# Peptides against a protein of PDB entry 5ZKO: the designs that were tried, part 35

Target 1, 44 residues: chain A of PDB entry 5ZKO
Amino acid sequence: SASNPRKFSEKIALQKQRQAEETAAFEEVMMDIGSTRLQAQKLR

## One batch from the design tools (peptide; made by RFdiffusion4, then SolubleMPNN)

Design b2_p14_7_s3 (from b2_p14_7, 12 letters changed)
Fold by OpenDDE base, seed 5:
Structure b2_p14_7_s3 (fold): chain B 44 residues (1-44), chain C 44 residues (1-44), chain A 14 residues (1-14)
Amino acid sequence: as target 1 above (44 residues)
Amino acid sequence: as target 1 above (44 residues)
Amino acid sequence: SSEQRLLVARLLRE
């Protein structure tokens, strides 16, 4: 079928959004780990 | 609750996997666009 | 990434 640049651009945009969301989720996990470690130190 | 490094490590591993999957999906979209363009040129 | 965005932009223009 004929190239639909609009459809492709939308697909790309959606994928970029997903990538950003996954990165944010990863950063949240790392923050949780860091916070837990800091808390453990404070309680010692 | 106490730090569970096993649980954290698993969460990280899962997030890394998701990031890789999203990257692969993006690359697939890009390949599709490239292939479509090449095809359009061949048909001209 | 920024590189990917630039690549996409180039591809969409061609």
Scores: peptide ipSAE 0.173, ipTM 0.645, DockQ to the pose 0.111; fails the geometry check
Fold by OpenDDE base, seed 2:
Structure b2_p14_7_s3 (fold): chain B 44 residues (1-44), chain C 44 residues (1-44), chain A 14 residues (1-14)
Amino acid sequence: as target 1 above (44 residues)
Amino acid sequence: as target 1 above (44 residues)
Amino acid sequence: SSEQRLLVARLLRE
């Protein structure tokens, strides 16, 4: 089958973007946890 | 604010799962590219 | 990532 480099490059770019977005979301969750812990410490 | 460790652990688990799924999707895309190239070589 | 780049490089070699 004829390779479509443009389509493949688009697929790769899209998957890379999704991975970056999920990483950012994970980092946000971890920051929220860290901030909550810090606040809890200050209130003790 | 009261930390909810159960909720945080669930968030972490969910984000890890999403990251794994996106990684698997990327690997599938790359396998498709590789397979297409191999087939194209055989047909030349 | 470096792992992804390695995967791409491997596939390009095939």
Scores: peptide ipSAE 0.174, ipTM 0.656, DockQ to the pose 0.102; fails the geometry check
Fold by OpenDDE base, seed 1:
Structure b2_p14_7_s3 (fold): chain B 44 residues (1-44), chain C 44 residues (1-44), chain A 14 residues (1-14)
Amino acid sequence: as target 1 above (44 residues)
Amino acid sequence: as target 1 above (44 residues)
Amino acid sequence: SSEQRLLVARLLRE
């Protein structure tokens, strides 16, 4: 079948979106860890 | 509540796994694109 | 990333 750049570009865009979402989720987890540590320090 | 390193480590591990999976999926898409292009070149 | 992994490892160690 002939190449379909639109289809490939859409696949790439979707994968990039997923990667960005997972990065954002990771950053949220890191923020939660940081916040917890900060709170623990304040309680000392 | 007290910090729970196990819980945080588990969250991080899960997020890293997801990131790796999305990277693998991206690489698969790129391979498909490359294969299609190579096939198109062979047909010329 | 490797940098993120190192950061996390440091945070969990402390």
Scores: peptide ipSAE 0.186, ipTM 0.650, DockQ to the pose 0.107
Fold by OpenDDE base, seed 3:
Structure b2_p14_7_s3 (fold): chain B 44 residues (1-44), chain C 44 residues (1-44), chain A 14 residues (1-14)
Amino acid sequence: as target 1 above (44 residues)
Amino acid sequence: as target 1 above (44 residues)
Amino acid sequence: SSEQRLLVARLLRE
């Protein structure tokens, strides 16, 4: 089947975006954990 | 608010799974590109 | 990533 560089490029770009979004979601989870700990520390 | 390590652990585990799935999806895209290129090379 | 795993482990230990 014919190589379609444009289609492959689009697939790669979309996948990179998804990976970046998942990384951002992970960082948000870590921020939530950090914020919870900071609040707990302030209450002591 | 009370720190809930179990809930945080679950959130982290879920996010790790999502990241692994996205990595696998990326590798699949790269494999498809590689296979297409290999086939194109064989046809020459 | 390994870095993320280490960060998680550190945070969960505290």
Scores: peptide ipSAE 0.189, ipTM 0.653, DockQ to the pose 0.107; fails the geometry check

Design b2_p14_7_s4 (from b2_p14_7, 12 letters changed)
Fold by OpenDDE base, seed 5:
Structure b2_p14_7_s4 (fold): chain B 44 residues (1-44), chain C 44 residues (1-44), chain A 14 residues (1-14)
Amino acid sequence: as target 1 above (44 residues)
Amino acid sequence: as target 1 above (44 residues)
Amino acid sequence: SSERRLEVARLLRE
């Protein structure tokens, strides 16, 4: 396969986007944990 | 929602797995680029 | 990442 920099750059950009989305999803989970803990603390 | 550490830990584990899979996919793309570049270099 | 591991550890200790 001939080097197609445009196709490679597109693949890289797509993978970077996916990594960012998975990071955001992880941060959301952690935020939910923090929020739940804070709520439980307020009810004590 | 009551704190359910087991459910949260499962969500965290799932997100860690997804991040690892996306990292592996990115590394595969970079390896393909490297291999293509090496092949092109050998043909010169 | 190391930062992510530290963040997880911090939040789980609270």
Scores: peptide ipSAE 0.218, ipTM 0.695, DockQ to the pose 0.105
Fold by OpenDDE base, seed 1:
Structure b2_p14_7_s4 (fold): chain B 44 residues (1-44), chain C 44 residues (1-44), chain A 14 residues (1-14)
Amino acid sequence: as target 1 above (44 residues)
Amino acid sequence: as target 1 above (44 residues)
Amino acid sequence: SSERRLEVARLLRE
């Protein structure tokens, strides 16, 4: 059974990219919350 | 403009779940790497 | 992370 470090490296890179994308999506949600709070404060 | 903390909470919970799933997928990849390494050692 | 959970909780309380 041969090892293919390149294939594993590619799998790891793909998973890291997915984690980064999910983090970005989370940050977008947090930005929306922040914007909503700011708008609410402006209306007071 | 009303705020809906429940909707935001749900969005956040969903993103946290996605991050957990991506972490689990990463751990699976690492387990596969570990298994391959162990097998390679057994063949030496 | 715990830090991110705290940030979420902070923002949802406001």
Scores: peptide ipSAE 0.224, ipTM 0.690, DockQ to the pose 0.134
Fold by OpenDDE base, seed 2:
Structure b2_p14_7_s4 (fold): chain B 44 residues (1-44), chain C 44 residues (1-44), chain A 14 residues (1-14)
Amino acid sequence: as target 1 above (44 residues)
Amino acid sequence: as target 1 above (44 residues)
Amino acid sequence: SSERRLEVARLLRE
């Protein structure tokens, strides 16, 4: 019932950070796939 | 050097799930903000 | 993200 704008802002910021971290982790996985393929391609 | 498509697929799936969970958490925060505002509006 | 899904599909095909 009582608005706490600071707390909401903090929660939003935290969630945005987590989303960014998960995106980075995803990109790392994709990089690993790409790197693996490149290496395999060189060995053929 | 050895491709493991299954393992990569699993990693991708896991990361997609995590991203979805973080998105849901963010939407919950936004819903809380909206609900709080609506309640405050009713009390004015 | 649609873009993310497309990127996954692209990289898995190549």
Scores: peptide ipSAE 0.225, ipTM 0.695, DockQ to the pose 0.135; fails the geometry check
Fold by OpenDDE base, seed 3:
Structure b2_p14_7_s4 (fold): chain B 44 residues (1-44), chain C 44 residues (1-44), chain A 14 residues (1-14)
Amino acid sequence: as target 1 above (44 residues)
Amino acid sequence: as target 1 above (44 residues)
Amino acid sequence: SSERRLEVARLLRE
């Protein structure tokens, strides 16, 4: 039915949002690594 | 410290797992779309 | 993502 494409589009959009959130969480982890390294350099 | 790389590796591994899970969820959504389309074709 | 894997590898080598 004509409503199915819209519902599927919504599902896809929600999954893309979740993927973006997981990417942001990953980038936060990488920032923590970078910050730790920078701190270690400052202490040397 | 020597423990930091291991902990960061663990964080990265966990994030990779989450990304894999979200990818699997996306593939499930796409399979649902495909199944719906196949069903629609069978009813025509 | 291959780009993300490369970024991880780069940062862990530093």
Scores: peptide ipSAE 0.219, ipTM 0.689, DockQ to the pose 0.105; fails the geometry check

Design b2_p14_8_s1 (from b2_p14_8, 8 letters changed)
Fold by OpenDDE base, seed 3:
Structure b2_p14_8_s1 (fold): chain B 44 residues (1-44), chain C 44 residues (1-44), chain A 14 residues (1-14)
Amino acid sequence: as target 1 above (44 residues)
Amino acid sequence: as target 1 above (44 residues)
Amino acid sequence: LQRRQALLDALREL
């Protein structure tokens, strides 16, 4: 089938969503690490 | 709960998987674009 | 961002 520009737009939108989810997951992990480090410091 | 290093490792593994899936999706779209260009050229 | 831009550039050249 002729490549539908709409199909490409949908793929790009999905890619943007994945990028946002990946960023959020990364930030969550970094916050957890930061909180753990802070807790460890308080327990010393 | 004490931040479990295992939990971080699992989160990192999931992040790597997401990155691989995102890469595969990107490559798929680029291949589709390439095929579409080639087809358009052949029809000229 | 780079991948998104690459896709947009590739689409523009169709």
Scores: peptide ipSAE 0.260, ipTM 0.712, DockQ to the pose 0.149
Fold by OpenDDE base, seed 4:
Structure b2_p14_8_s1 (fold): chain B 44 residues (1-44), chain C 44 residues (1-44), chain A 14 residues (1-14)
Amino acid sequence: as target 1 above (44 residues)
Amino acid sequence: as target 1 above (44 residues)
Amino acid sequence: LQRRQALLDALREL
């Protein structure tokens, strides 16, 4: 089939979205770890 | 709250899964593009 | 970013 440029552009957009979601999830985990560490230090 | 090590490990596992899914999606798109190019060349 | 660029490059070659 002819390359559907629209299909490819949509796939690229989806990949950008996934990357943004992964970045957000990573940042959340890092903040949780940081906050936990800080709390543990305050209790010591 | 105490850092739930289990929660962190689960979040890491989820992130690895997401990365694998993104990789698979990327490879699929690249194969589609390659196949499309090959087909177009054969028709020329 | 690298994957995105690779896709864009591949699309330009079509």
Scores: peptide ipSAE 0.251, ipTM 0.706, DockQ to the pose 0.111
Fold by OpenDDE base, seed 1:
Structure b2_p14_8_s1 (fold): chain B 44 residues (1-44), chain C 44 residues (1-44), chain A 14 residues (1-14)
Amino acid sequence: as target 1 above (44 residues)
Amino acid sequence: as target 1 above (44 residues)
Amino acid sequence: LQRRQALLDALREL
């Protein structure tokens, strides 16, 4: 069957979504670490 | 609350899983593209 | 980003 460019574009769109979700999760972790670090500094 | 290193490790593990799934999806698409290219070449 | 670009490039070559 001829390559369905739509199928490939959908797979790319899903990959972009996953990347965005991964980025958001990373930013959340970094914020939590930053908050913890600030708290630790306040306790010193 | 003290930073729960376990919570961070769990978030990192989830991120690694997402990255692995993204990689698998990428490889699948590339295989499909490769197959399509090969088929197109055979039809020439 | 590199993977996405690789996919786009591969699609253009079809």
Scores: peptide ipSAE 0.261, ipTM 0.710, DockQ to the pose 0.111
Fold by OpenDDE base, seed 5:
Structure b2_p14_8_s1 (fold): chain B 44 residues (1-44), chain C 44 residues (1-44), chain A 14 residues (1-14)
Amino acid sequence: as target 1 above (44 residues)
Amino acid sequence: as target 1 above (44 residues)
Amino acid sequence: LQRRQALLDALREL
């Protein structure tokens, strides 16, 4: 089926969503590492 | 629960998988666009 | 962001 601009725009919107989810997951990992580091410092 | 290095490595592995999936989706859209452009050129 | 821009540019060239 001929790919049309509407289908492309939908795929782009999905790509933007995936990028946002990837960013959120990255920030979560960084926050967990930061919290673990702070805890280790307090226990020393 | 204390985040441990194993949990971090698993989250990083999952992130790498997501990035690969995002890349594949991007390449698919670009290929579709390229094919559409070529088709439009042939019909002119 | 680069990928998104590349898609937009490719769409404009259709």
Scores: peptide ipSAE 0.253, ipTM 0.707, DockQ to the pose 0.113

Design b2_p14_8_s2 (from b2_p14_8, 6 letters changed)
Fold by OpenDDE base, seed 1:
Structure b2_p14_8_s2 (fold): chain B 44 residues (1-44), chain C 44 residues (1-44), chain A 14 residues (1-14)
Amino acid sequence: as target 1 above (44 residues)
Amino acid sequence: as target 1 above (44 residues)
Amino acid sequence: MERRRELLRALREL
């Protein structure tokens, strides 16, 4: 059975979503670290 | 409140897990494509 | 971005 190009397009869309979620989670971690670092600098 | 270094380590661990899941999903799609291509070649 | 390009190439080669 020809693996439906539609199934591949759906898998690619899901892969794009996962990449976006990974990027957002990375940016959140970096923002939290940056905020903590800024607070530590203000307390010195 | 000092954002606990432990919270950062947990967020980093979660980020590594998400990256591994994204990689696994990518490899699965590539394997499915490869299998489909091989089947199409055998039917020619 | 690279993984997406690889997927699109692989799909085009079907």
Scores: peptide ipSAE 0.313, ipTM 0.711, DockQ to the pose 0.105
Fold by OpenDDE base, seed 3:
Order: sequence, then structure tokens, then C-alpha cells
Structure b2_p14_8_s2 (fold): chain B 44 residues (1-44), chain C 44 residues (1-44), chain A 14 residues (1-14)
Amino acid sequence: as target 1 above (44 residues)
Amino acid sequence: as target 1 above (44 residues)
Amino acid sequence: MERRRELLRALREL
């Protein structure tokens, strides 16, 4: 079926949300690594 | 709590999965757009 | 960001 522009807009909105969630998850991992590194340095 | 290397590996694996799902969703939308364009051209 | 631009371009060309 010809994809309605409305359906495309919904898919784009979902894609933006997924990208934001991916970015947030990536930043969380990087922060955890950074915190772990800092803790390891303090214990030395 | 100091993030265990095992936890990092799990988070990285999850992040790779999210990226793959995002890519698949993007490619699906692009394919739908392409198909819609082709259909519109055939009807002209 | 690039994927979003590609989607918007593809939609404009529809």
C-alpha cells in the first residue's frame, strides 16, 4: 500500500526517539566507564 | 557501584543491537518511500 | 543526524 505521508511522519518521529534513546544509552555507558576509571584511580 | 567489565560487555552488546534495529527501521522507511515513488511514477 | 536528513530528502522527492 502506498505509504501515507502521515505514516512516514510517525516513522520519522519513532526514528528520532530511537536515536535519542540510543544516544542516552551510549552516554550512560560512557559515564559508567568514566566513573569506574576514576574510582580505580582513587584506589591506587 | 564499579561497573563490572561483564556489565560493560552486556551494555555494549545491547547498544549494538539497538543500532542494528535503528538501521533496519531506517532502511524499511527508505524502501517504503522508494516503493511509493515507483508506484506514483507507474500511475502517471 | 544524517539519516534524518536523508529521510527528509527522500520525502521531499516523493
Scores: peptide ipSAE 0.314, ipTM 0.713, DockQ to the pose 0.105
Fold by OpenDDE base, seed 5:
Structure b2_p14_8_s2 (fold): chain B 44 residues (1-44), chain C 44 residues (1-44), chain A 14 residues (1-14)
Amino acid sequence: as target 1 above (44 residues)
Amino acid sequence: as target 1 above (44 residues)
Amino acid sequence: MERRRELLRALREL
């Protein structure tokens, strides 16, 4: 089926959402690693 | 809560999965666009 | 960001 411009716009919106979710998950992991490293340094 | 190494590995695995899903969705949209362009060209 | 730019470029070429 010829995806109309509306279907493409919806797919682009979903792609933006997925990218934002991936970025947020990455930042959370990096924060947790950073916090763990800082805690380990304080215990030395 | 100090996320243990196991929790980090699980978060990394989930992030890799999300990235793979985002990539697959991107490739699908690009394929649909390419197909639509080719169809439009054939109708001219 | 790059993938979004690629999608927008591909749409403009339709």
Scores: peptide ipSAE 0.314, ipTM 0.713, DockQ to the pose 0.110
Fold by OpenDDE base, seed 2:
Structure b2_p14_8_s2 (fold): chain B 44 residues (1-44), chain C 44 residues (1-44), chain A 14 residues (1-14)
Amino acid sequence: as target 1 above (44 residues)
Amino acid sequence: as target 1 above (44 residues)
Amino acid sequence: MERRRELLRALREL
């Protein structure tokens, strides 16, 4: 029974890491879109 | 300029995949917790 | 953030 809490804590740590990576990738995409939009506005 | 929309669509597709993988991992952990809880209840 | 809170809640209820 006592080994299960440790395995769950490790799985939660991995879930936090995945969520952080997803957030970082989302922010990168949004920055790229923002930069492209600004560039397109300068060409108009 | 025309290559940018395609690159964005690819990045969005990758982001959707990451979100699906994060969701699957979350659901797996929740199922493991649920199964452990059920097992613990059977032992009481 | 919500999924993490749900996991922590589920662990506390174990």
Scores: peptide ipSAE 0.315, ipTM 0.710, DockQ to the pose 0.108

Design b2_p14_8_s3 (from b2_p14_8, 4 letters changed)
Fold by OpenDDE base, seed 3:
Structure b2_p14_8_s3 (fold): chain B 44 residues (1-44), chain C 44 residues (1-44), chain A 14 residues (1-14)
Amino acid sequence: as target 1 above (44 residues)
Amino acid sequence: as target 1 above (44 residues)
Amino acid sequence: LEERRRRLEALREL
């Protein structure tokens, strides 16, 4: 099956989108942790 | 809100799982591309 | 992904 170069480009684009979404979710988690850490430091 | 270190560890574990899933999906895409390339070379 | 890994590792050292 000659998977069209177009189909590969679509798969790569979808993978990049997924990576961007997961990066955003990761950054949100890191922000939550960072904010909590900062709050804990202020309470010391 | 003293976000429990336990909740952070859970969030980190989930992010590591997602990273592993993304890696597997990337490897699958690359395998598909590689297999198609190999097939195209055999047809030459 | 490697950057993400590094950031997660840095959090474990806290």
Scores: peptide ipSAE 0.300, ipTM 0.733, DockQ to the pose 0.138
Fold by OpenDDE base, seed 5:
Structure b2_p14_8_s3 (fold): chain B 44 residues (1-44), chain C 44 residues (1-44), chain A 14 residues (1-14)
Amino acid sequence: as target 1 above (44 residues)
Amino acid sequence: as target 1 above (44 residues)
Amino acid sequence: LEERRRRLEALREL
């Protein structure tokens, strides 16, 4: 367990970092799928 | 780039897994903060 | 997170 406020602040900062990394990975997936969909529409 | 629907499905599954892991990690941090706050209140 | 989930679900139906 985090025994003090500094350890909580560190945990919160790490969670914010993870959230940012996950957001970036999500946006990459969305871009890939969106691009592929757009290409498929242009070829029809 | 994911070239086919199977690769997109795999990417989506991975994103759902990451989201579940992020949620669990967030809940753990919140539990630790809540527990510490409750302990501090009992000691006053 | 719920917004991300909804976007992923919408993509799965395509």
Scores: peptide ipSAE 0.301, ipTM 0.743, DockQ to the pose 0.124
Fold by OpenDDE base, seed 1:
Structure b2_p14_8_s3 (fold): chain B 44 residues (1-44), chain C 44 residues (1-44), chain A 14 residues (1-14)
Amino acid sequence: as target 1 above (44 residues)
Amino acid sequence: as target 1 above (44 residues)
Amino acid sequence: LEERRRRLEALREL
């Protein structure tokens, strides 16, 4: 079964998209933690 | 809204899991490319 | 990915 180079390019593109989405989700978590910490510091 | 530190630990754990899944998916794509290349070399 | 791992580990220590 010649697993087509076209299917590999599609898999790589999908993997890059997933990696970008997970990076965005990570940044969101970091922003949420940062904002909560900043708010807690302002309330002291 | 005190976004609970418990929710942050859960979000971090989920992000670590996702990163492991991304790594595994990347390794799978690389293995598929490698195996296909090796098969093509053996048929020559 | 290593930078992301390092940042996640640093957050557990805070």
Scores: peptide ipSAE 0.289, ipTM 0.721, DockQ to the pose 0.139
Fold by OpenDDE base, seed 2:
Structure b2_p14_8_s3 (fold): chain B 44 residues (1-44), chain C 44 residues (1-44), chain A 14 residues (1-14)
Amino acid sequence: as target 1 above (44 residues)
Amino acid sequence: as target 1 above (44 residues)
Amino acid sequence: LEERRRRLEALREL
């Protein structure tokens, strides 16, 4: 039915949002690790 | 401190889990689209 | 996702 394309568009939009949120969480983790590494280098 | 690498490994493990979940959710959406497409083809 | 995986693997080697 014509309703399926709309539901798929909604599912795809939700997946894109999830991907963006997970990318942001990944970048935060990378920043934390990078910051800690930089601090460890400053202590040497 | 030596505790930081362990905490980073835990963060990395969680990020890998999230990536696996994101991949599975993406594959599910693609399967649903594919199934609907196949059904539409069978009705033609 | 593959790039993300690669970056996470590189961090385990540090």
Scores: peptide ipSAE 0.304, ipTM 0.737, DockQ to the pose 0.139

Design b2_p14_8_s4 (from b2_p14_8, 6 letters changed)
Fold by OpenDDE base, seed 5:
Structure b2_p14_8_s4 (fold): chain B 44 residues (1-44), chain C 44 residues (1-44), chain A 14 residues (1-14)
Amino acid sequence: as target 1 above (44 residues)
Amino acid sequence: as target 1 above (44 residues)
Amino acid sequence: MKRRQELLEALREL
């Protein structure tokens, strides 16, 4: 069925939100890795 | 806490899966938009 | 894409 243009904008907005959530999850993992590296360096 | 490197790889693998799911969802939206545009052109 | 590559590189340094 011809999806309404409004539904397209809603789907795109939802995808942008998901991308932001994935970005936040990446940043969290990077912080964990950074902390682990720093601890490993201090134990040497 | 120092997260285990194994946990980092698991988090990255999960994020790769999520990205693939989001890409598939985007492609579906693009197909719907394309179909709608084609129908609108045929009605002219 | 770049951020994911950075994560993978950070893992290799552990």
Scores: peptide ipSAE 0.213, ipTM 0.684, DockQ to the pose 0.062
Fold by OpenDDE base, seed 2:
Structure b2_p14_8_s4 (fold): chain B 44 residues (1-44), chain C 44 residues (1-44), chain A 14 residues (1-14)
Amino acid sequence: as target 1 above (44 residues)
Amino acid sequence: as target 1 above (44 residues)
Amino acid sequence: MKRRQELLEALREL
């Protein structure tokens, strides 16, 4: 059925969005770690 | 603060869960595509 | 995958 490719493309688009959100959340955690390290260095 | 590593570990656990869910969703889409291709070949 | 390992490593270094 001709509708299958479109449904697949939509599913892939949603997955790409999720991957982008995961990446953003990862970067946020890395920034928090970086800030924590810097703060710890200032306290020594 | 000693609580930061724990908070980070929780964030990592959530990211691992998301990755697993995204992987499962990807595999589902790939299976659907594969099954569709196989069906199309059988109709030929 | 590499990014997650980097994150875990960064956490161990805290």
Scores: peptide ipSAE 0.246, ipTM 0.683, DockQ to the pose 0.131; fails the geometry check
Fold by OpenDDE base, seed 4:
Structure b2_p14_8_s4 (fold): chain B 44 residues (1-44), chain C 44 residues (1-44), chain A 14 residues (1-14)
Amino acid sequence: as target 1 above (44 residues)
Amino acid sequence: as target 1 above (44 residues)
Amino acid sequence: MKRRQELLEALREL
């Protein structure tokens, strides 16, 4: 089937969205880890 | 709320899944582009 | 890959 550039652009857009969601999830976990470390430091 | 290591493991697992899906989607796009290039080369 | 490794390292340091 003719590889339509329009389908490529849609797939690229979806990939960019997934990457953004992965980045957001990473940042959330890192914030939670940072908070946990801070609390642990206060308890020591 | 106590940052449970179990929740971190779940978030890491979800991130790994998203990364795998992103990689698979990228490979699919690259295969489609490669096929299109090969066809274009045959027509020239 | 890099982000996942950063998370694993961050978890190890808890």
Scores: peptide ipSAE 0.322, ipTM 0.720, DockQ to the pose 0.154
Fold by OpenDDE base, seed 3:
Structure b2_p14_8_s4 (fold): chain B 44 residues (1-44), chain C 44 residues (1-44), chain A 14 residues (1-14)
Amino acid sequence: as target 1 above (44 residues)
Amino acid sequence: as target 1 above (44 residues)
Amino acid sequence: MKRRQELLEALREL
């Protein structure tokens, strides 16, 4: 396959962005769970 | 917000799956780069 | 991956 460093760099950058987006989505879910747990504790 | 442990578990599981898929896609890109580099070295 | 593990650990304390 033709060595295209620019295309590889673009692919890597895209994958890093996707991984960051998935991490952010995970963090949002975890914050929601955390908030719910804290609220439940305050009600006890 | 209502504590729904089952729904939270499902969300976490989904996020884990998506992150694994993104990791696999990244590894595929890295394998392609590695293969290309190895081929280029053999041609030198 | 480390950040994810940190969040899971923090969640265990709640």
Scores: peptide ipSAE 0.199, ipTM 0.686, DockQ to the pose 0.081; fails the geometry check

